# Ledger of designs, part 3: peptides against a protein of PDB entry 2XVC

Target 1, 50 residues: chain A of PDB entry 2XVC
Amino acid sequence: ITERELLDYIVNNGGFLDIEHFSKVYGVEKQEVVKLLEALKNKGLIAVES

## One batch from the design tools (peptide; aimed at target 1 L37 G44 E49)

Design b1_p10_4_s1 (made by RFdiffusion4, then SolubleMPNN; from b1_p10_4 with P1M P9E)
Fold by OpenDDE base, seed 3:
Structure b1_p10_4_s1 (fold): chain B 50 residues (1-50), chain A 10 residues (1-10)
Amino acid sequence: as target 1 above (50 residues)
Amino acid sequence: MLRIKVLKEY
């Protein structure tokens, strides 16, 4: 999965992301999902809310 | 579940 694909997923999912669910459904390691999120954040594309 | 604010789109 690419950064763009993850971003598109987040947009289409109303801004919600369940990493555990996503990992299981898409067969992507949780660590990879986190890495992609960090990349998106570093590029100013997203902000992760607490 | 995380809440993500999307700031930009491609």
Scores: peptide ipSAE 0.721, ipTM 0.909, DockQ to the pose 0.833
OpenDDE base, seeds 1, 2, 4, 5: peptide ipSAE 0.721, 0.721, 0.721, 0.720; ipTM 0.909, 0.908, 0.909, 0.907

Design b1_p10_4_s2 (made by RFdiffusion4, then SolubleMPNN; from b1_p10_4, 3 letters changed)
Fold by OpenDDE base, seed 4:
Structure b1_p10_4_s2 (fold): chain B 50 residues (1-50), chain A 10 residues (1-10)
Amino acid sequence: as target 1 above (50 residues)
Amino acid sequence: MLKIKVLKEY
């Protein structure tokens, strides 16, 4: 999965992300999801609220 | 579950 695909998922899901669920459904390692989130944050595309 | 604020798109 790309950063853009993850961002699109977050947008389409109202800003909610369950990493465990996402990992299981999309077959992406949790560490990879976190890495992509950090990249999105560093680019100023997202902020993690809670 | 995380709550993410989307600030901008590509």
Scores: peptide ipSAE 0.712, ipTM 0.908, DockQ to the pose 0.887
OpenDDE base, seeds 1, 2, 3, 5: peptide ipSAE 0.708, 0.707, 0.710, 0.709; ipTM 0.906, 0.906, 0.908, 0.908

Design b1_p10_4_s3 (made by RFdiffusion4, then SolubleMPNN; from b1_p10_4, 3 letters changed)
Fold by OpenDDE base, seed 4:
Structure b1_p10_4_s3 (fold): chain B 50 residues (1-50), chain A 10 residues (1-10)
Amino acid sequence: as target 1 above (50 residues)
Amino acid sequence: MLKIKVLKDY
């Protein structure tokens, strides 16, 4: 999955992301999801809330 | 579950 695809998913899901669920459904390792989130954050595209 | 604020798009 690409950064853009993950961002699109987040947008379409109202900003909510369950990493465990996402990993299982899309076959992406949790650490890869976190890596993509960090990239999005570093680019100023997202902010992680509680 | 995380709550993400989307700040901008590509």
Scores: peptide ipSAE 0.727, ipTM 0.917, DockQ to the pose 0.906
OpenDDE base, seeds 1, 2, 3, 5: peptide ipSAE 0.724, 0.725, 0.727, 0.724; ipTM 0.915, 0.916, 0.917, 0.916

Design b1_p10_5 (made by RFdiffusion4)
Pose (drawn by RFdiffusion4):
Structure b1_p10_5 (pose): chain A 50 residues (1-50), chain P 10 residues (1-10)
Amino acid sequence: as target 1 above (50 residues)
Amino acid sequence: EKLHIKFISH
């Protein structure tokens, strides 16, 4: 998936992401989800919590 | 891993 898709998902999910659940449902490797989250964080597009 | 995320608008 693209960074845009993950960001859209996060916004539509009320700003929440369960990496384990996401990986299971959407078939994206956990490390790929983490990689996409880091890119979004480094571009200043998201503020990560918890 | 469970995350709460804020969208930062530009």

Design b1_p10_5_s1 (made by RFdiffusion4, then SolubleMPNN; from b1_p10_5, 5 letters changed; failed a check: a repeat of another design)
Amino acid sequence: MKLKIKLIEK

Design b1_p10_6 (made by RFdiffusion4)
Pose (drawn by RFdiffusion4):
Structure b1_p10_6 (pose): chain A 50 residues (1-50), chain P 10 residues (1-10)
Amino acid sequence: as target 1 above (50 residues)
Amino acid sequence: PLHIKVLKPY
């Protein structure tokens, strides 16, 4: 998936992401979700919590 | 699990 797609998903999910659940449902490797989240964080597009 | 704030549009 693209960074845009993950960001759209996060917004539509009320700013929440369960990596384990997301990986299971959407078939994206956990490390790939983490990689996409880091890119979004580094572009200043998301503030990560918890 | 993470809670995330979106700061800017992509």

Design b1_p10_6_s1 (made by RFdiffusion4, then SolubleMPNN; from b1_p10_6, 3 letters changed)
Fold by OpenDDE base, seed 4:
Structure b1_p10_6_s1 (fold): chain B 50 residues (1-50), chain A 10 residues (1-10)
Amino acid sequence: as target 1 above (50 residues)
Amino acid sequence: MLKIKVLKDY
């Protein structure tokens, strides 16, 4: 999955992301999801809330 | 579950 695809998913899901669920459904390792989130954050595209 | 604020798009 690409950064853009993950961002699109987040947008379409109202900003909510369950990493465990996402990993299982899309076959992406949790650490890869976190890596993509960090990239999005570093680019100023997202902010992680509680 | 995380709550993400989307700040901008590509």
Scores: peptide ipSAE 0.727, ipTM 0.917, DockQ to the pose 0.905
OpenDDE base, seeds 1, 2, 3, 5: peptide ipSAE 0.724, 0.725, 0.727, 0.724; ipTM 0.915, 0.916, 0.917, 0.916

Design b1_p10_6_s2 (made by RFdiffusion4, then SolubleMPNN; from b1_p10_6, 3 letters changed)
Fold by OpenDDE base, seed 3:
Structure b1_p10_6_s2 (fold): chain B 50 residues (1-50), chain A 10 residues (1-10)
Amino acid sequence: as target 1 above (50 residues)
Amino acid sequence: MLRIKVLKDY
């Protein structure tokens, strides 16, 4: 999964992301999801509110 | 579950 794909998912999911659920459904390691989120955040594309 | 604010799109 790419950063853009994750961003698109977040948008399409109304801004909600369950990392555990996402990992299981899409077969992506939780660490990778976190890495992608950090990249998105560092690029100013997202803010994590919790 | 995380709440994400999307600030910009590609």
Scores: peptide ipSAE 0.735, ipTM 0.917, DockQ to the pose 0.874
OpenDDE base, seeds 1, 2, 4, 5: peptide ipSAE 0.733, 0.733, 0.732, 0.733; ipTM 0.917, 0.916, 0.916, 0.916

Design b1_p10_6_s3 (made by RFdiffusion4, then SolubleMPNN; from b1_p10_6, 4 letters changed)
Fold by OpenDDE base, seed 5:
Structure b1_p10_6_s3 (fold): chain B 50 residues (1-50), chain A 10 residues (1-10)
Amino acid sequence: as target 1 above (50 residues)
Amino acid sequence: MYKIKVLKEY
């Protein structure tokens, strides 16, 4: 999965992200999801609220 | 579950 694909998912899901669920459904390691989130945050595309 | 604020898109 790419950064853009993850961002699109977050947008389409109203900003809610369950990493455990996402990992299971999409077959992406949790570590990779976190890495992508950090990249999105560093680019100013997202902020982690909770 | 996390709440993510989307600030902008590509």
Scores: peptide ipSAE 0.689, ipTM 0.903, DockQ to the pose 0.876
OpenDDE base, seeds 1, 2, 3, 4: peptide ipSAE 0.687, 0.687, 0.686, 0.687; ipTM 0.903, 0.903, 0.902, 0.903

Design b1_p10_6_s4 (made by RFdiffusion4, then SolubleMPNN; from b1_p10_6, 3 letters changed)
Fold by OpenDDE base, seed 4:
Structure b1_p10_6_s4 (fold): chain B 50 residues (1-50), chain A 10 residues (1-10)
Amino acid sequence: as target 1 above (50 residues)
Amino acid sequence: MLKIKVLKEY
């Protein structure tokens, strides 16, 4: 999965992300999801609220 | 579950 695909998922899901669920459904390692989130944050595309 | 604020798109 790309950063853009993850961002699109977050947008389409109202800003909610369950990493465990996402990992299981999309077959992406949790560490990879976190890495992509950090990249999105560093680019100023997202902020993690809670 | 995380709550993410989307600030901008590509």
Scores: peptide ipSAE 0.712, ipTM 0.908, DockQ to the pose 0.885
OpenDDE base, seeds 1, 2, 3, 5: peptide ipSAE 0.708, 0.707, 0.710, 0.709; ipTM 0.906, 0.906, 0.908, 0.908

Design b1_p10_7 (made by RFdiffusion4)
Pose (drawn by RFdiffusion4):
Structure b1_p10_7 (pose): chain A 50 residues (1-50), chain P 10 residues (1-10)
Amino acid sequence: as target 1 above (50 residues)
Amino acid sequence: MKLWIKHISH
């Protein structure tokens, strides 16, 4: 998936992401989800919590 | 791993 898709998903999910659940449902490797989150964080597009 | 995320507007 693209960074845009993950961001859209996060916004539509009320700013929440369960990496384990996401990986299971959407079939994206956990490390790929983490890689996409880091890119979004480094572009200043998201503030990560918890 | 569970995360709460804020969208930062630009």

Design b1_p10_7_s2 (made by RFdiffusion4, then SolubleMPNN; from b1_p10_7, 4 letters changed)
Fold by OpenDDE base, seed 5:
Structure b1_p10_7_s2 (fold): chain B 50 residues (1-50), chain A 10 residues (1-10)
Amino acid sequence: as target 1 above (50 residues)
Amino acid sequence: MKLKIKVIEK
């Protein structure tokens, strides 16, 4: 999965992301999801609200 | 872990 694909997923899911659920459904390692989120945050594309 | 994420740009 790419940063863009994860970003699109977040948008399509109303801003909600369950890392555990996402990992199980899409077969992506949790640490990979976190790495992508960190990249998006570092680029100023997202902010984690809660 | 459940997160609420604000998309700032895309």
Scores: peptide ipSAE 0.686, ipTM 0.877, DockQ to the pose 0.806
OpenDDE base, seeds 1, 2, 3, 4: peptide ipSAE 0.686, 0.685, 0.686, 0.686; ipTM 0.873, 0.872, 0.871, 0.875

Design b1_p10_7_s3 (made by RFdiffusion4, then SolubleMPNN; from b1_p10_7, 4 letters changed)
Fold by OpenDDE base, seed 4:
Structure b1_p10_7_s3 (fold): chain B 50 residues (1-50), chain A 10 residues (1-10)
Amino acid sequence: as target 1 above (50 residues)
Amino acid sequence: MKLRIKLIEK
């Protein structure tokens, strides 16, 4: 999965992400999901809350 | 882990 694909998923899911659910459904390692989120955050495209 | 993500428009 690419950064853009993850971003699009988040947008389409109303700004919510369940890492456990996402990992299971899409077959992406949790570490990879976190890595992609960190990249999006570092680019100033997202903020992670709470 | 469930996260709330805010999208930032530049």
Scores: peptide ipSAE 0.669, ipTM 0.868, DockQ to the pose 0.910
OpenDDE base, seeds 1, 2, 3, 5: peptide ipSAE 0.668, 0.668, 0.667, 0.669; ipTM 0.868, 0.869, 0.868, 0.869

Design b1_p10_7_s4 (made by RFdiffusion4, then SolubleMPNN; from b1_p10_7, 4 letters changed)
Fold by OpenDDE base, seed 4:
Structure b1_p10_7_s4 (fold): chain B 50 residues (1-50), chain A 10 residues (1-10)
Amino acid sequence: as target 1 above (50 residues)
Amino acid sequence: MKLKIKLIEK
């Protein structure tokens, strides 16, 4: 999955992301999801509210 | 882990 695809998913899901659920559904390792989130954050496209 | 993400418009 690309950064853009993950961003689009987050947008379409109202900003909510369940990493466990996402990993299972899309076959992406949890650490890869976190890596993509870090990239999006570093680009100033998202902020994690937790 | 469940997260709430804020989208930032640029």
Scores: peptide ipSAE 0.648, ipTM 0.863, DockQ to the pose 0.917
OpenDDE base, seeds 1, 2, 3, 5: peptide ipSAE 0.646, 0.646, 0.647, 0.645; ipTM 0.862, 0.862, 0.862, 0.862

Design b1_p10_8 (made by RFdiffusion4)
Pose (drawn by RFdiffusion4):
Structure b1_p10_8 (pose): chain A 50 residues (1-50), chain P 10 residues (1-10)
Amino acid sequence: as target 1 above (50 residues)
Amino acid sequence: MKLKIKFIPH
């Protein structure tokens, strides 16, 4: 998936992401989800919590 | 791993 897709998902999910659940449902490797989240964080597009 | 995330608009 693209960064845009993950960001759209996060916004539509009320700013929440369960990496385990997401990986299971959407079939994206956990490390790929983490990689996409780091890119979004580093572009200043998201503030990560918890 | 569970995250709360804030969208930062530009």

Design b1_p10_8_s1 (made by RFdiffusion4, then SolubleMPNN; from b1_p10_8, 3 letters changed; failed a check: a repeat of another design)
Amino acid sequence: MKLKIKLIEK

Design b1_p10_8_s2 (made by RFdiffusion4, then SolubleMPNN; from b1_p10_8, 4 letters changed)
Fold by OpenDDE base, seed 4:
Structure b1_p10_8_s2 (fold): chain B 50 residues (1-50), chain A 10 residues (1-10)
Amino acid sequence: as target 1 above (50 residues)
Amino acid sequence: MKLRIKLIEK
């Protein structure tokens, strides 16, 4: 999965992400999901809350 | 882990 694909998923899911659910459904390692989120955050495209 | 993500428009 690419950064853009993850971003699009988040947008389409109303700004919510369940890492456990996402990992299971899409077959992406949790570490990879976190890595992609960190990249999006570092680019100033997202903020992670709470 | 469930996260709330805010999208930032530049």
Scores: peptide ipSAE 0.669, ipTM 0.868, DockQ to the pose 0.908
OpenDDE base, seeds 1, 2, 3, 5: peptide ipSAE 0.668, 0.668, 0.667, 0.669; ipTM 0.868, 0.869, 0.868, 0.869

## One batch from the design tools (peptide; aimed at target 1 L17 K30 I46)

Design b1_p11_1 (made by RFdiffusion4)
Pose (drawn by RFdiffusion4):
Structure b1_p11_1 (pose): chain A 50 residues (1-50), chain P 11 residues (1-11)
Amino acid sequence: as target 1 above (50 residues)
Amino acid sequence: SEPVKVTVIGY
């Protein structure tokens, strides 16, 4: 998936992401989800919590 | 713009 898709998903999910659940449902490797989150964070597009 | 606040769990 693209960074845009993950960001859209996060916004639509009320700003929440369960990496384990997301990986299971959407078939994206956990490390790929982490890689995409890091890119979003480094572009200043998201503020990660917890 | 302001960053989207996101809660991340499960990794």

Design b1_p11_1_s1 (made by RFdiffusion4, then SolubleMPNN; from b1_p11_1, 6 letters changed)
Fold by OpenDDE base, seed 4:
Structure b1_p11_1_s1 (fold): chain B 50 residues (1-50), chain A 11 residues (1-11)
Amino acid sequence: as target 1 above (50 residues)
Amino acid sequence: GAPLKVKVVGA
């Protein structure tokens, strides 16, 4: 999965991401999802809460 | 532009 694909998923999911659920459904390792989120955050594209 | 606010759980 790419950064853009994850961003699009988040937008389509109303700005909500359950990493555990996403990992199980899409077969992406949790650490990979976190890596992508950190990249999006560092680029100023998202602001993470919780 | 402003960043998208994302609620994250399950990490």
Scores: peptide ipSAE 0.750, ipTM 0.907, DockQ to the pose 0.928
OpenDDE base, seeds 1, 2, 3, 5: peptide ipSAE 0.747, 0.750, 0.623, 0.750; ipTM 0.907, 0.907, 0.866, 0.907

Design b1_p11_1_s2 (made by RFdiffusion4, then SolubleMPNN; from b1_p11_1, 5 letters changed)
Fold by OpenDDE base, seed 3:
Structure b1_p11_1_s2 (fold): chain B 50 residues (1-50), chain A 11 residues (1-11)
Amino acid sequence: as target 1 above (50 residues)
Amino acid sequence: MAPVKVKVVGA
C-alpha cells in the first residue's frame, strides 16, 4: 500500500483508522501502517488526534 | 492545504 492509498482510505473512512482492524482486513503489517502514518504526518498531510 | 485529521486506534 502507498502513502496516497492510505490517505485516501482515511478520508473515505471519515478520518478514522483502526490499525489493528486495517492490518487484519488488508493484510498489511501494523509496523508498515505506522510507518506510512509517520510519513504522512511528517509531510503535513495528516494530523493524528489520538 | 490543511492536514486531514485522523483518529487512530489499535496501534
Scores: peptide ipSAE 0.740, ipTM 0.903, DockQ to the pose 0.935
OpenDDE base, seeds 1, 2, 4, 5: peptide ipSAE 0.740, 0.739, 0.739, 0.739; ipTM 0.903, 0.903, 0.903, 0.903

Design b1_p11_1_s3 (made by RFdiffusion4, then SolubleMPNN; from b1_p11_1, 6 letters changed)
Fold by OpenDDE base, seed 1:
Structure b1_p11_1_s3 (fold): chain B 50 residues (1-50), chain A 11 residues (1-11)
Amino acid sequence: as target 1 above (50 residues)
Amino acid sequence: MAPLKVKVVGA
């Protein structure tokens, strides 16, 4: 999964991401999801809550 | 552009 694909997923999911659920459904390691989120955050594309 | 707010759980 790419950063853009994850961003699009988040948008389509109403700005919500359950990493555990996402990992199970899409077969992406939780560490990879976190890595992508951190990249998006560092680029100023997202602001992470919780 | 302003960043998209994302609520994250399950990490």
Scores: peptide ipSAE 0.741, ipTM 0.901, DockQ to the pose 0.965
OpenDDE base, seeds 2, 3, 4, 5: peptide ipSAE 0.740, 0.741, 0.741, 0.740; ipTM 0.901, 0.901, 0.901, 0.901

Design b1_p11_1_s4 (made by RFdiffusion4, then SolubleMPNN; from b1_p11_1, 5 letters changed)
Fold by OpenDDE base, seed 4:
Structure b1_p11_1_s4 (fold): chain B 50 residues (1-50), chain A 11 residues (1-11)
Amino acid sequence: as target 1 above (50 residues)
Amino acid sequence: GAPLKVTVTGA
């Protein structure tokens, strides 16, 4: 999965992301999802609330 | 589940 694909998923999912669920459904390691999120955040494309 | 709330600030 690419950064853009993850971004599009988040938008289409109303801004919510369940990493565990996403990992199971799409067969992507949780670590990879976090890596992609960090990339998106560092580019100023998203903000993740604590 | 434990969803994260993500705000899209650019695209």
Scores: peptide ipSAE 0.647, ipTM 0.874, DockQ to the pose 0.134
OpenDDE base, seeds 1, 2, 3, 5: peptide ipSAE 0.643, 0.645, 0.646, 0.647; ipTM 0.873, 0.873, 0.873, 0.874

Design b1_p11_2 (made by RFdiffusion4)
Pose (drawn by RFdiffusion4):
Structure b1_p11_2 (pose): chain A 50 residues (1-50), chain P 11 residues (1-11)
Amino acid sequence: as target 1 above (50 residues)
Amino acid sequence: LNEKLHIKSLV
């Protein structure tokens, strides 16, 4: 998936992401989800919590 | 890698 797709998902999910659940449902490797989250974070597009 | 995250969009 693209960074845009993950960001859209996060917004539509009320600003929440369960990496384990997301990986299971959408078939994206956990490390690929983490890689996409880091890119979003480094572009200043998301503030990560917890 | 099994994290649960609360994320604020800054856009």

Design b1_p11_2_s1 (made by RFdiffusion4, then SolubleMPNN; from b1_p11_2, 4 letters changed)
Fold by OpenDDE base, seed 2:
Structure b1_p11_2_s1 (fold): chain B 50 residues (1-50), chain A 11 residues (1-11)
Amino acid sequence: as target 1 above (50 residues)
Amino acid sequence: LDKKLKIKPLV
């Protein structure tokens, strides 16, 4: 999964993301999801609130 | 990692 795909998912999911659930549904390792989030955050595309 | 996160898109 790409950073853009994850970003689009977040946007369309009202800003909510359950890493465990996402990992199971999309077959993406939890570590990879975290990596993508870190990338999005570092690029100023998202802010992790909770 | 098993808790729902609240993320604010800035795009």
Scores: peptide ipSAE 0.619, ipTM 0.851, DockQ to the pose 0.838
OpenDDE base, seeds 1, 3, 4, 5: peptide ipSAE 0.618, 0.618, 0.619, 0.618; ipTM 0.849, 0.851, 0.851, 0.851

Design b1_p11_2_s2 (made by RFdiffusion4, then SolubleMPNN; from b1_p11_2, 6 letters changed)
Fold by OpenDDE base, seed 4:
Structure b1_p11_2_s2 (fold): chain B 50 residues (1-50), chain A 11 residues (1-11)
Amino acid sequence: as target 1 above (50 residues)
Amino acid sequence: MDKILKIKPLV
């Protein structure tokens, strides 16, 4: 999964992300999801509210 | 720590 694909998923899911659920459904390691989130945050594309 | 994250897209 790419950063853009993850961003699109987040937008389409109302901003909610369950990392464990996402990992199971899409076959992406939790560590990879976190790395993508950190990249998005560092680029100023997202803010984590929780 | 929450199981579900709330994320605000900025784009």
Scores: peptide ipSAE 0.616, ipTM 0.835, DockQ to the pose 0.652
OpenDDE base, seeds 1, 2, 3, 5: peptide ipSAE 0.615, 0.614, 0.615, 0.613; ipTM 0.837, 0.836, 0.837, 0.836

Design b1_p11_2_s3 (made by RFdiffusion4, then SolubleMPNN; from b1_p11_2, 5 letters changed)
Fold by OpenDDE base, seed 2:
Structure b1_p11_2_s3 (fold): chain B 50 residues (1-50), chain A 11 residues (1-11)
Amino acid sequence: as target 1 above (50 residues)
Amino acid sequence: MDLKLKIKPLV
């Protein structure tokens, strides 16, 4: 999965992300999801609120 | 471990 695909998912999901659920559904390792989130955050595309 | 997050898109 790409950063853009993850970003689009987040937007379409109202900002909610269940990493464990996402990992299971999309077959992406949890650590990979976290890495993508960190990339999005570092690029100023998201803010992690909670 | 709670992996449910609330994220604010800035786009």
Scores: peptide ipSAE 0.630, ipTM 0.866, DockQ to the pose 0.776
OpenDDE base, seeds 1, 3, 4, 5: peptide ipSAE 0.629, 0.626, 0.626, 0.627; ipTM 0.867, 0.869, 0.869, 0.868

Design b1_p11_2_s4 (made by RFdiffusion4, then SolubleMPNN; from b1_p11_2, 4 letters changed)
Fold by OpenDDE base, seed 2:
Structure b1_p11_2_s4 (fold): chain B 50 residues (1-50), chain A 11 residues (1-11)
Amino acid sequence: as target 1 above (50 residues)
Amino acid sequence: LDLKLKIKPLV
């Protein structure tokens, strides 16, 4: 999965992200999801609220 | 890892 695909998912999901669920559904390792989030955050595309 | 997050898109 690409950063853009993850970003689009987040937007379409109202900002909510369940990493465990996402990992299972999309077959992406949890650590990969976290890595993508860190990339998005570092690029100023997202802010992790809680 | 059961991590549920609330994320604010800035785009």
Scores: peptide ipSAE 0.647, ipTM 0.871, DockQ to the pose 0.849
OpenDDE base, seeds 1, 3, 4, 5: peptide ipSAE 0.645, 0.646, 0.646, 0.647; ipTM 0.868, 0.871, 0.871, 0.871

Design b1_p11_3 (made by RFdiffusion4)
Pose (drawn by RFdiffusion4):
Structure b1_p11_3 (pose): chain A 50 residues (1-50), chain P 11 residues (1-11)
Amino acid sequence: as target 1 above (50 residues)
Amino acid sequence: PPPVKVEVIGF
């Protein structure tokens, strides 16, 4: 998936992401989800919590 | 614009 898709998903999910659940449902490797989150974080597009 | 606040769990 693209960074845009993950960001859209996060916004639509009320700003929440369960990496384990997301990986299971959408078939994206956990490390790929992490990689996409880091890119979003580094572009200043998201503020990660917890 | 401000960053989207996101809660991340489960890695």

Design b1_p11_3_s1 (made by RFdiffusion4, then SolubleMPNN; from b1_p11_3, 5 letters changed)
Fold by OpenDDE base, seed 4:
Structure b1_p11_3_s1 (fold): chain B 50 residues (1-50), chain A 11 residues (1-11)
Amino acid sequence: as target 1 above (50 residues)
Amino acid sequence: SAPVKVKVVGA
């Protein structure tokens, strides 16, 4: 999965991401999802809460 | 250009 694909998923999911659920459904390792989130955050594309 | 707000759980 790419950064853009993850961003699109987040937007289409109403700004909510359950990493555990996403990992199970899409077969992406949790650490890979976190890596993509960190990249998106560092680029100023997302603001993470919680 | 504002960032997308994301609530993250399950990490």
Scores: peptide ipSAE 0.750, ipTM 0.907, DockQ to the pose 0.965
OpenDDE base, seeds 1, 2, 3, 5: peptide ipSAE 0.748, 0.747, 0.749, 0.749; ipTM 0.907, 0.907, 0.907, 0.908

Design b1_p11_3_s2 (made by RFdiffusion4, then SolubleMPNN; from b1_p11_3, 5 letters changed)
Fold by OpenDDE base, seed 3:
Structure b1_p11_3_s2 (fold): chain B 50 residues (1-50), chain A 11 residues (1-11)
Amino acid sequence: as target 1 above (50 residues)
Amino acid sequence: SAPVKVRVVGA
């Protein structure tokens, strides 16, 4: 999955991401999802809350 | 909770 695909997913999911669920459903390692999130955050595209 | 809240900021 690409950063853009993950971003689009988050947008379409109302701004919420269940990492465990996403990992299981899409077959992406949890650490990979986290790395993608960090990349998006570092690029100023998202802000992870709480 | 399990879901993480993510605010989309954008460019």
Scores: peptide ipSAE 0.550, ipTM 0.842, DockQ to the pose 0.168
OpenDDE base, seeds 1, 2, 4, 5: peptide ipSAE 0.532, 0.539, 0.536, 0.538; ipTM 0.844, 0.846, 0.840, 0.839

Design b1_p11_3_s3 (made by RFdiffusion4, then SolubleMPNN; from b1_p11_3, 6 letters changed)
Fold by OpenDDE base, seed 3:
Structure b1_p11_3_s3 (fold): chain B 50 residues (1-50), chain A 11 residues (1-11)
Amino acid sequence: as target 1 above (50 residues)
Amino acid sequence: MEPLKVKVVGA
């Protein structure tokens, strides 16, 4: 999964991401999802809550 | 451009 694909998923999911659920459904390691989120955050594309 | 607020759980 790419950063753009993750961002699009989040947008389509109403700005919500359950990493555990996403990992199970899409077969992406949790650490990979976190890595992508960090990249999006560092680029100023997202602001993470919780 | 404003960053998208993302609620994250399950980390």
Scores: peptide ipSAE 0.742, ipTM 0.900, DockQ to the pose 0.959
OpenDDE base, seeds 1, 2, 4, 5: peptide ipSAE 0.741, 0.741, 0.741, 0.740; ipTM 0.900, 0.900, 0.899, 0.899

Design b1_p11_3_s4 (made by RFdiffusion4, then SolubleMPNN; from b1_p11_3, 5 letters changed)
Fold by OpenDDE base, seed 1:
Structure b1_p11_3_s4 (fold): chain B 50 residues (1-50), chain A 11 residues (1-11)
Amino acid sequence: as target 1 above (50 residues)
Amino acid sequence: MEPVKVKVVGA
């Protein structure tokens, strides 16, 4: 999954991301999801809560 | 452009 795809998923999911769920459903390692989130955050594209 | 606010769980 790309950063853009993850961002689009988040937007389409109402700004909510369950990493455990996402990992199981889409077969993406949790650490990879976190890496993508960090990239999005560093680019100022997302603001992470919780 | 404002960043998308994301609530993250399950990390």
Scores: peptide ipSAE 0.739, ipTM 0.902, DockQ to the pose 0.967
OpenDDE base, seeds 2, 3, 4, 5: peptide ipSAE 0.738, 0.738, 0.737, 0.737; ipTM 0.902, 0.902, 0.901, 0.902

Design b1_p11_4 (made by RFdiffusion4)
Pose (drawn by RFdiffusion4):
Structure b1_p11_4 (pose): chain A 50 residues (1-50), chain P 11 residues (1-11)
Amino acid sequence: as target 1 above (50 residues)
Amino acid sequence: MSMKLRIKVLV
């Protein structure tokens, strides 16, 4: 998936992401989800919590 | 990294 898609998903999910659940449902490797989250964080597009 | 995240979108 693209960074845009993950961001859209996060917004539509009320700013929440369960990596384990997301990986299971959407078939994206956990490390690929983490990689996409880091890119979004480094572009200043998201503030990560918890 | 935690497996459950709360995220604030900054856009």

